# Ledger of designs, part 157: peptides against a protein of PDB entry 6RGO

Target 1, 392 residues: chain A of PDB entry 6RGO
Amino acid sequence: MALKLLGFNQDATCFSVISSNKGVTIYNCDPFGKCFELEKSTSNDEELDFLVEMLFSTSLIAVVDKTIGASKRKKLKIVNTKRKATICELTFPHEIMDVIMNRKIICVVLKSDQIFVYDISCMKLLRTIDVRGEKLKSTSKFRNSEAVGDIGVRVSLSTDNNSILCYSSYSKSDKENAPLNDIVVFDALKCIQINVLPAVHQSNIVCIACSPDGMLMATASEKGTIIRVFKTIDTENDEPILVNEFRRGSRPSRISEMKFNHDNTLLACVGESDTIHIFALPVTTTEADANEDDTLQQSSHSLSSSINGLQYISKGLANRFGKIIVSKIPTQSQQRHVAYIKIPENAKYRIGFPKDTTNTIHICGEDGNYLVYSIPRNEVGPCTLVKSNTFD

## One batch from the design tools (peptide; made by RFdiffusion4, then SolubleMPNN)

Design b2_p12_3_s4 (from b2_p12_3 with I1M E2K E12K)
Fold by OpenDDE base, seed 4:
Structure b2_p12_3_s4 (fold): chain B 392 residues (1-392), chain A 12 residues (1-12)
Amino acid sequence: as target 1 above (392 residues)
Amino acid sequence: MKELQELLEELK
């Protein structure tokens, strides 16, 4: 049977799959088992396509049936899984490409490069973001070339209540085919743009991950060779802060998903390669714990060494081409993975980090495997398989 | 709407 993975929920307590015979199935991770099934609406041998976003371990899901007809692809259903009932239905002007949510916000991404932001508590529209309209306002001359293929607006939402939305936007370059290589950071609750990270990659961004707290964002381009991690809100001299640059590989390979763990110490990525890569992030010591009152009287010896640091004012030629974030990180200092998981070639996998165990990763495959791995802390190496289950 | 609020209260 062909399985299609829809992914884990925000805390990796559940994952969703499409089964060609059954429709949508939601599995609980622990105890492992089916917790919900959405039956096929049709008896036809049509290839099933769905979007399903689950709100943590709750009975609330957002569902889009993409299988049949252009009309269903524009409908979002909010479903109570306990009642098997639709709570509400929203209809959009264009096909729904993605749906993301947290406890406060639901975001709906359309094929039109529009993002609809809703207050989940009342399904009130808070904002429509028109990523194409923003491009057209900046580049008044060019017709939207229909983005060929799978290139569209990418989004990620913080899993906390701060509801930091990161989305890909078109570069302000005067080029007709400006790539989706800018990132906008948006407060989804206040509906305010917080930050803009220009030209974070040379090509279209195909994957974004926001940290659970919304303080970090990871990005990958179509090349999938380099992952960049930025601060979302903080800037240095009105410039974006690049925290890390990770090397996934030397060969191009599409990254389909990235996730931070709940304490922002790890970033995992998965895609078309035979390897899930896990990278270590620097622990941002929030200066808050420095209030240990250790009154140790260590004596004040005053060594005044006057290092006259020469101010070399390098007049960098500001070329008018959109400021590519020049990685200040030398290519030699590009960090590799600290841990990895080998997966079958051509098997699509999804990843999730459980909330309560920062050194554990959940993965599931279209091969019907649900696997739990322990991540090594003090060594570079393979993850250890802790638990395995199968699903159909 | 009421049902949606009841489900969101399970997350508090």
Scores: peptide ipSAE 0.500, ipTM 0.948, DockQ to the pose 0.684
Fold by OpenDDE base, seed 3:
Structure b2_p12_3_s4 (fold): chain B 392 residues (1-392), chain A 12 residues (1-12)
Amino acid sequence: as target 1 above (392 residues)
Amino acid sequence: MKELQELLEELK
């Protein structure tokens, strides 16, 4: 049977698949088994296409049926899986490309490069973000999007209540073909732009991950050779916003998904390559400055050294080159993976990090494998398979 | 909407 993976929920307690014969199936990870099925609406041998986002382990799912016609591709259904009932339906002006949610927010990404931000508790629209901005409305030449079906706005949302939304944006270059290589950091609750990271890659961003707490974000371009990790918020201490650069590989390969673990110590990536890569993040030790008030009364010696008046050469001119955030990390700082999983080259995989075990990763494949791996702590090497299940 | 709030209470 042809399986298509939708992915894990936020805590990796469930994953969703499309089966050509059955429609959408949601599996529970532990105990392993089917927890929900959504039957296909049509008897036709059409390739099933769905978006399904589950809200943690709850009976709340967001569903978009992309199988049938331009009208259904614009409809978001909020479904109670226990009742097998639609709670509400929203219709959008354009095709839905992505849906993400947490306990507070639903974000809906449209083919028009618009992001609709909703309060999940009442489905009230909080914000419409137009990623193209008002200037590009005049060049309403619909990019005949037949050719490049894969370049669109990418989004990631923190799984916490802070609801930090990271999205790819067009560079401010007056070029008709500006790449989606800027990142905007947005407080989805307050509807405030927190930060803008210009030109984080040379090409379009195709994958974004936000950390569970929204403090970190990871990005990958179409090349998928380098993953960059950024702080989402500017720290007062002039600390570099770019905290890590990871080398996935030397060969170009698309990254389809990235995820942080729940304590921000690991970043995993999966894509078209035969390898899931896991990278270690430096633990931001908040050194609690133990102000050891070592009141060493070192004496007052008033060395009045008259250091002469070196001229104020006016630092005025340097501000015009948009600080290429990327330029300050020496190319020598590219870290490799700390762990890896080999996967079949012909199978698409999805990844998830369970909440309770920061050194465990869940993976599932279109080959019908659900696998649990232990991540090595003290050595660089392969992950160890702990549990295996199959699904159809 | 009430049902949606009831489902969100399962997350507390």
Scores: peptide ipSAE 0.498, ipTM 0.948, DockQ to the pose 0.681
Fold by OpenDDE base, seed 2:
Structure b2_p12_3_s4 (fold): chain B 392 residues (1-392), chain A 12 residues (1-12)
Amino acid sequence: as target 1 above (392 residues)
Amino acid sequence: MKELQELLEELK
């Protein structure tokens, strides 16, 4: 049977899959088992495609039937899984490309590069973000570029109540083919733009992850060789703060998903490669709680590899390559993974971090494997398999 | 709408 992975919920307590024969199935991770099934509405042998976003461990899901020939690709259904009933339905002017949510906000990304932001409590439209802006509305020949691949607006939303929305935007370059290489940081509750990170990559951004608290974001381009981590809100001299630059690999490979763990100490990435990579983030010790006296000389050998090598690349060469304002971390200071998981070649995997165990990662594959790995703390190496289950 | 609010109250 062909399985298609939809992904984990925000806390990795559940994951969703499409089965060609059954439709959508939601699995609980612990105890492992089926918790919901959405039956196929069509008797046809059409390849099923869905978007399904679950709101944490609740009975609330957002569903889009993306099946080819389905008149439903413009319809968002909010479903109560306990009742197996549609609570509400929204219809959009264009095909739905993505849906993300937290406890406060639901965002709907359209094929038109529009983001619709809703208050989830009342499904009231708070804002429509037009990522193309007013100037490009006139020249958007809908390239029926079925052939220009899956390059669209990417989004990520903080899982907290602050509801920080990060999205890819078109660079202000006068070129007809401006890349989606800017990031906009947006307060989805107040409907205010907080920050703009210009030209964070040389090519289109294809993956974004926001941290649970919305304070960090990770970005990857079509090349998928470098992952950059930025502060979302904080700036230094009105410039974006690059916290980390990670090297996934030397060979180009698309990253399909990235996630932070719940304490912002780890970043995982998965994609077309045979390897899930896990990177360590430096713990910013906020100096605030240093007052209590307890003399535990834990010799934390701080792997403070001195990132002193901010070589100011001299102003002269920066003019020919469009202002990548992001100081290139010297290739020698690019951090590699601290841990990895080997996955089957050509199997698509999704990742999730459970809330209660910061050094555990959940993964699921289109091969029908749900796997729980322990991440090593003090060594660079493979993750250890802790639990395995199969699904069909 | 009422049902949606009831489901969101399960998250508080």
Scores: peptide ipSAE 0.490, ipTM 0.946, DockQ to the pose 0.689
Fold by OpenDDE base, seed 5:
Structure b2_p12_3_s4 (fold): chain B 392 residues (1-392), chain A 12 residues (1-12)
Amino acid sequence: as target 1 above (392 residues)
Amino acid sequence: MKELQELLEELK
């Protein structure tokens, strides 16, 4: 059977898959097993395609039938999985490209580069974000539908109640072929733009991850060689704060997914390569008040990876052309992974971080493997397989 | 709408 992975939920307690014969299946991770099935509505031998966004381990899912030839590509269904019933249906003017949610917000991304932001509690439209803006409405010749490779608006939403939305935007260049290489940070609850990170890559952004708390964002371009981590809200001298620059590899390879763990100490990435990479983030010690006493000498052998100088690149060389050249961090200062998982070549995998175990990662493959790995704490090396299950 | 709110209460 051909499996297509849809992904993990926000806390990696469940994952969803498309089976060519069955439709959508949701698996629980622990105890491992099927918890929901959405049957195929059509007897046709058409390749099934769906978007399924889960709301944690609840019975609430958002579903889009993206099957070819289906007039349903513009329809979002909110489904109660316990009742197997549609609660509500929304119809959009354009094809739905992505759906993301948390406890407060649903965001719907359209092929028109519009983001519709809803209050989940009442399905009230809070905002329509037009990523093309007013200027591009005149020049949107339909990019021929065939050659629109997987270049579209990318989004990520914080899993907390702050509901920080990060999305890719077109650079301010009046060129018809402006790359999607800007990031906008948006408060989805207040409907306010918080920050704009201009030209974070030289090419289109193809992957974005927001941290669970919305304080960090990771970005990758079509090249997938460099991952950049920024602060979302904080700025220094009105400039974006680059926290980390990671090197995934020397060869170009598409990154399909990135995720932070729940305490912002790890960033994982997966894609077309045979390797899931896990990077360590510096623990921002919030200076919590040093109240005195408790002598517990837990010898945290902090791997003093010599944080060889964060050269504060305070030198905004505003080149005469207003291009914020994100200064190429010298290739020598680019951090590598601290851990990795080898996966089969050509197998698509998805990743998830469980909430309660910050050094554990869940992965699932289109090969029908669900795997739980332990991440090494004190050494650079492979992750250890802790649990394995199969699904079909 | 009521059913949607009831499902969101499962997250509290």
Scores: peptide ipSAE 0.474, ipTM 0.945, DockQ to the pose 0.685

Design b2_p12_4_s1 (from b2_p12_4, 6 letters changed)
Fold by OpenDDE base, seed 1:
Structure b2_p12_4_s1 (fold): chain B 392 residues (1-392), chain A 12 residues (1-12)
Amino acid sequence: as target 1 above (392 residues)
Amino acid sequence: DAIEKLNELLSE
């Protein structure tokens, strides 16, 4: 059967797949098994396409039928999986490209480069963000909609209640074809822009991950060779704080998904390559816990000790136009993965971090494998397979 | 109400 992966929920307790014959299936990770099925609404042999976002382990899902020929690509359904009932339906002026949510907010991304922000509790529209309108204000030129290809606005939302929304925006450029290489950080609850990170890559941003707490953001461009991690809210002298620059590889390869673990110590990435890469983040000591006990000098040579030297405060060189250029970390100081998983070539995989086990990663493949790996703590190396299941 | 049903699911 042709499987298409939709991904894991926020805590990696469930994942969603499309089966050509069954429609949408949601699997529980532990105990492993089917927990929900959404039947195909059409008897046609058309390739099924859906967006499905699940709210943690709840019975709430957001569903968009994106199947070709289906007049439903503009329709968001909120469904109770236990009752198999539609709670509400929203119709948009344009095709839905993405849907993300947490316990407070639903964000709907349209093909028009608009982001609709809703209060999930009442489905009230809080804000419409017009990313094209922001570009028009900056460039005074209309973008021909046809030339956009597969490159749209990318979004990520914090899984916490702070609801930090990160989205790609158009750089202020006199060029008609300004890339989607700025990031805007937005408080989705207050509907306030809180930060702007200009020109974080040279090409369009194709992948964004927000940390669960919304304090960190990872970005990757179309090249997928470099991943940058920034602070979302904090600035240094009104400049963006680059925390890390990771090298995924030397060859261009699209990154399809990135995720932080729940304690912000790991960043995983997956895409078109045969390898899931896991990177270690420096532990941000929040200054608050500096008061407690002097005593545990125990020589855990944590891999953290070698990272201390790269306080490359990237003094953004203001170019002639006052744009902060994120200084490239020297190629020699670019960190590599601390762990990896080999996956079949050309198999699409999705990743998830479970909440309770910070050194465990869940992965699922279009090959019908659900795999649980242990991440090594003390060495750079392969992850160890702990559990495997198959699905159809 | 649709809102009551949403709030029921958000409390889970």
Scores: peptide ipSAE 0.097, ipTM 0.821, DockQ to the pose 0.907
Fold by OpenDDE base, seed 3:
Structure b2_p12_4_s1 (fold): chain B 392 residues (1-392), chain A 12 residues (1-12)
Amino acid sequence: as target 1 above (392 residues)
Amino acid sequence: DAIEKLNELLSE
């Protein structure tokens, strides 16, 4: 049967799939099994297309039926899975492209490059962000919306209550063809723009991930060869906003999903390649725990030595063209993966990090495999398969 | 209310 993966929930306790014959099915990861099914509304052999966003392990899902008609593609349904009942429906002026949520906020991304931010507790609209309206203030020409293919606004939301929203925005360049290569960091609760990261890639951003705590964000362009990790907030310390630059590979390959683990120590990426890559992040020790005297002289040859070379180039060029946040990191400082998983080339996979086990990753494939891998801590190598299940 | 049902689910 043709399966289409919708992905994991925020804590990787569940994943959702579209089955051509059944409709939407949600699986529980542990114990493995079906927990919800949304039946096909139509007997037609039409290819099913849905957005489904689940709120953690709760009975709350957001559903968009994209299968039939422009009117359905504009409707968001909030559904109680236990009661199999629609709680509320919202209708938007344009097609819904993405839906993301946490316990406080739901964000709805439209084909119009608008982001609608709601308080989930009352479904009150807090903000409409018009990413095109910001572009039009910088660039006089309306691009006709028809010719912009699979390149739209990308969003990610922190899973915590801080509700840090990161989204791709258009560069302020006077070029008619300004790429979606800026990032805006937004406090979704306060409705305040925290930061703007200009030109984080040379081409459009196609994938973004926010850390669970909202302190970090990862970006990938259409090339998918380099992943950049940034701090979301400018610390008062003259620390670079760019924390890491990872090399996924030498060949271009689209990244479809990235996720941080719960403690911000790992970043995973998946896409069109035969390989899921897992990168290690430096643990930002917040200075608070520095007081325990434990003299364990373990020669942590701190990975800190490679960052020192970047300090010298920043001061001179920053003055003339606004903060070039992406100083040309020498190609020598690009970190590789610490772990990997091989996947079938023809199967799309999705990834999730469980909360309770920071060195475990959940993956599921359109091949009907749900797999749990252990991530090696002390060595660079393949992940170890711990558990496997199949679904149809 | 629809909002009460939503808040029930947010408390689970």
Scores: peptide ipSAE 0.106, ipTM 0.827, DockQ to the pose 0.854
Fold by OpenDDE base, seed 5:
Structure b2_p12_4_s1 (fold): chain B 392 residues (1-392), chain A 12 residues (1-12)
Amino acid sequence: as target 1 above (392 residues)
Amino acid sequence: DAIEKLNELLSE
């Protein structure tokens, strides 16, 4: 049967899949098993396509039927999985491209490059962000959205209640063909723009991950060779703070998903390559107040590998045209993965980090494998397979 | 109410 992966929920306790014959199935990770099934409403042999966004392990899901020929691609359904009932339906002027949520906010991304921000508690519209409208006020030509293939607005939302929304925006260049290479950081609750990171890549951004706490974001372009990690809120001299630059590979390969672990110590990426890469982030020692107390001498040889992260104070060469070029970290200082997982060639995989086990990663494949890996702590190397299950 | 049903789900 053809499986299509939809992904993990926010804490990797569940994942969703489309089965060609059954419709949408949600699996619980532990104990492993089916927890919900949404039957196909149409008897037609049409290739099923859905968006499904879960709210952790709750019975709330957001569903969009994206099946070709279906008039439903503009309709968001909020479903109670326990009651198998639609709670509400929202109809949009354009096709829904993505849906993301946390316990406070639902964001709906349209093919029109609009982001609709809702309060989940009442389904009240808080804001419509028009990513094109900011550009169209400067450039009169509607790009016919039909000819620009897989390039649209990308979004990521913090899983916490702060509800930090990161989205890709068009650069302010007067060029008709301005790339989606800016990032906007938005407080989705207050409906305020917090920060703008200009030209974080040379080409369109195709993948964004926000950290669970909303303090970090990772970005990748169409090339997928470099991943950049920025602070979301904090700035230095009104410039964006680049925390890390990771090299996934030398060859171009699309990154489909990135995730931070719960404590912001790891970043994983997956895509069209045969390898999931896991990168280590510098532990920001919050100076916990050194209250004085007592003795226990346990000589944990902290191999303080002094990752002297050279704070490249990139003196932004303000080129004469006000383009903040995010200074490329020299290729020699680009960090590599600390761990990896080999996956089957041509199998699409999705990734998730469980909340309670910061050194564990969950992965699932369109090959019908659900796999749990342990991430090595003290060495650069392969992850160890801990648990495997199959699904159909 | 739809809001009552949403609040029930958010409390789970």
Scores: peptide ipSAE 0.108, ipTM 0.828, DockQ to the pose 0.914
Fold by OpenDDE base, seed 2:
Structure b2_p12_4_s1 (fold): chain B 392 residues (1-392), chain A 12 residues (1-12)
Amino acid sequence: as target 1 above (392 residues)
Amino acid sequence: DAIEKLNELLSE
């Protein structure tokens, strides 16, 4: 049977899949098993496509039926899984491309490059963000939706209550084909723009991850060779702070998903390559806990990889050639993965970090494998398989 | 009704 992965929930306690014969199934990770099933609404042999976002381990899911021929691609359903009942339905002017949520906010991304921000508690619209802005409304030549590949607005939302929304935006370059290479940081609760990170890559951003606390953001372009990690809110001399630059590989490969762990010490990435990469982030010692006297000289050999280069992304004049002078962290200071998982080249995988175990990663594949790996702490190497389950 | 049902789920 063809499986399609929808992904993990925010704490990696559940994951959702589309089965061509059954519809949507949600699995619990521990104890492993089916916890919810949504039957397909059509008897047709049409390739099923859905968006399903689960709110942590709660009975709340957001569902969009994206199946071809379904008149439902513009409809968001909020469903109680315990009652098997639709709570509410919202209809949008355009096809829904993505849905993300936390305990406060639902964001709905449309094919029109609009983001609708809702208060989840009452489903009240707080803001409509038009990522194209007013100037691009006149050039509403619908990019022939068939030929413009999977390049749209990307979003990520903090899983905490701060509700930091990061989204890709068009560069202010007067070029008809401005890349989606800017990032906007937005407070989704207050409905204010906090920060703008201009030109974080040379090409379109195809993947964004916000940290659970909303303090960090990871970005990858269509090339998927370099991952950049920025502070979301903090700036230095009114310039964005680049925390890390990671090298996934030398060969171009699309990154489909990135995730931070719950303590911001690890960043994982997955995509079209045979390898999940896990990168270590520097532990920001908040100076606050310096007062408790406990003399345990555990020689934490901090792998102080001396990240010497806090490189300012200067407002490098986009020279006439559109070369954004991102001050390149010298290729020698580009960190590689600290850990990896080998996956089948032909299987899409999704990743999640459980809340309770900072050195564990959950992965699931379209091959029907749910796998739990332990991440090595003190060595660069493969992750160790701890648990495996199969699903259909 | 719909809001009460949402608040029930958000309290889980």
Scores: peptide ipSAE 0.099, ipTM 0.824, DockQ to the pose 0.912

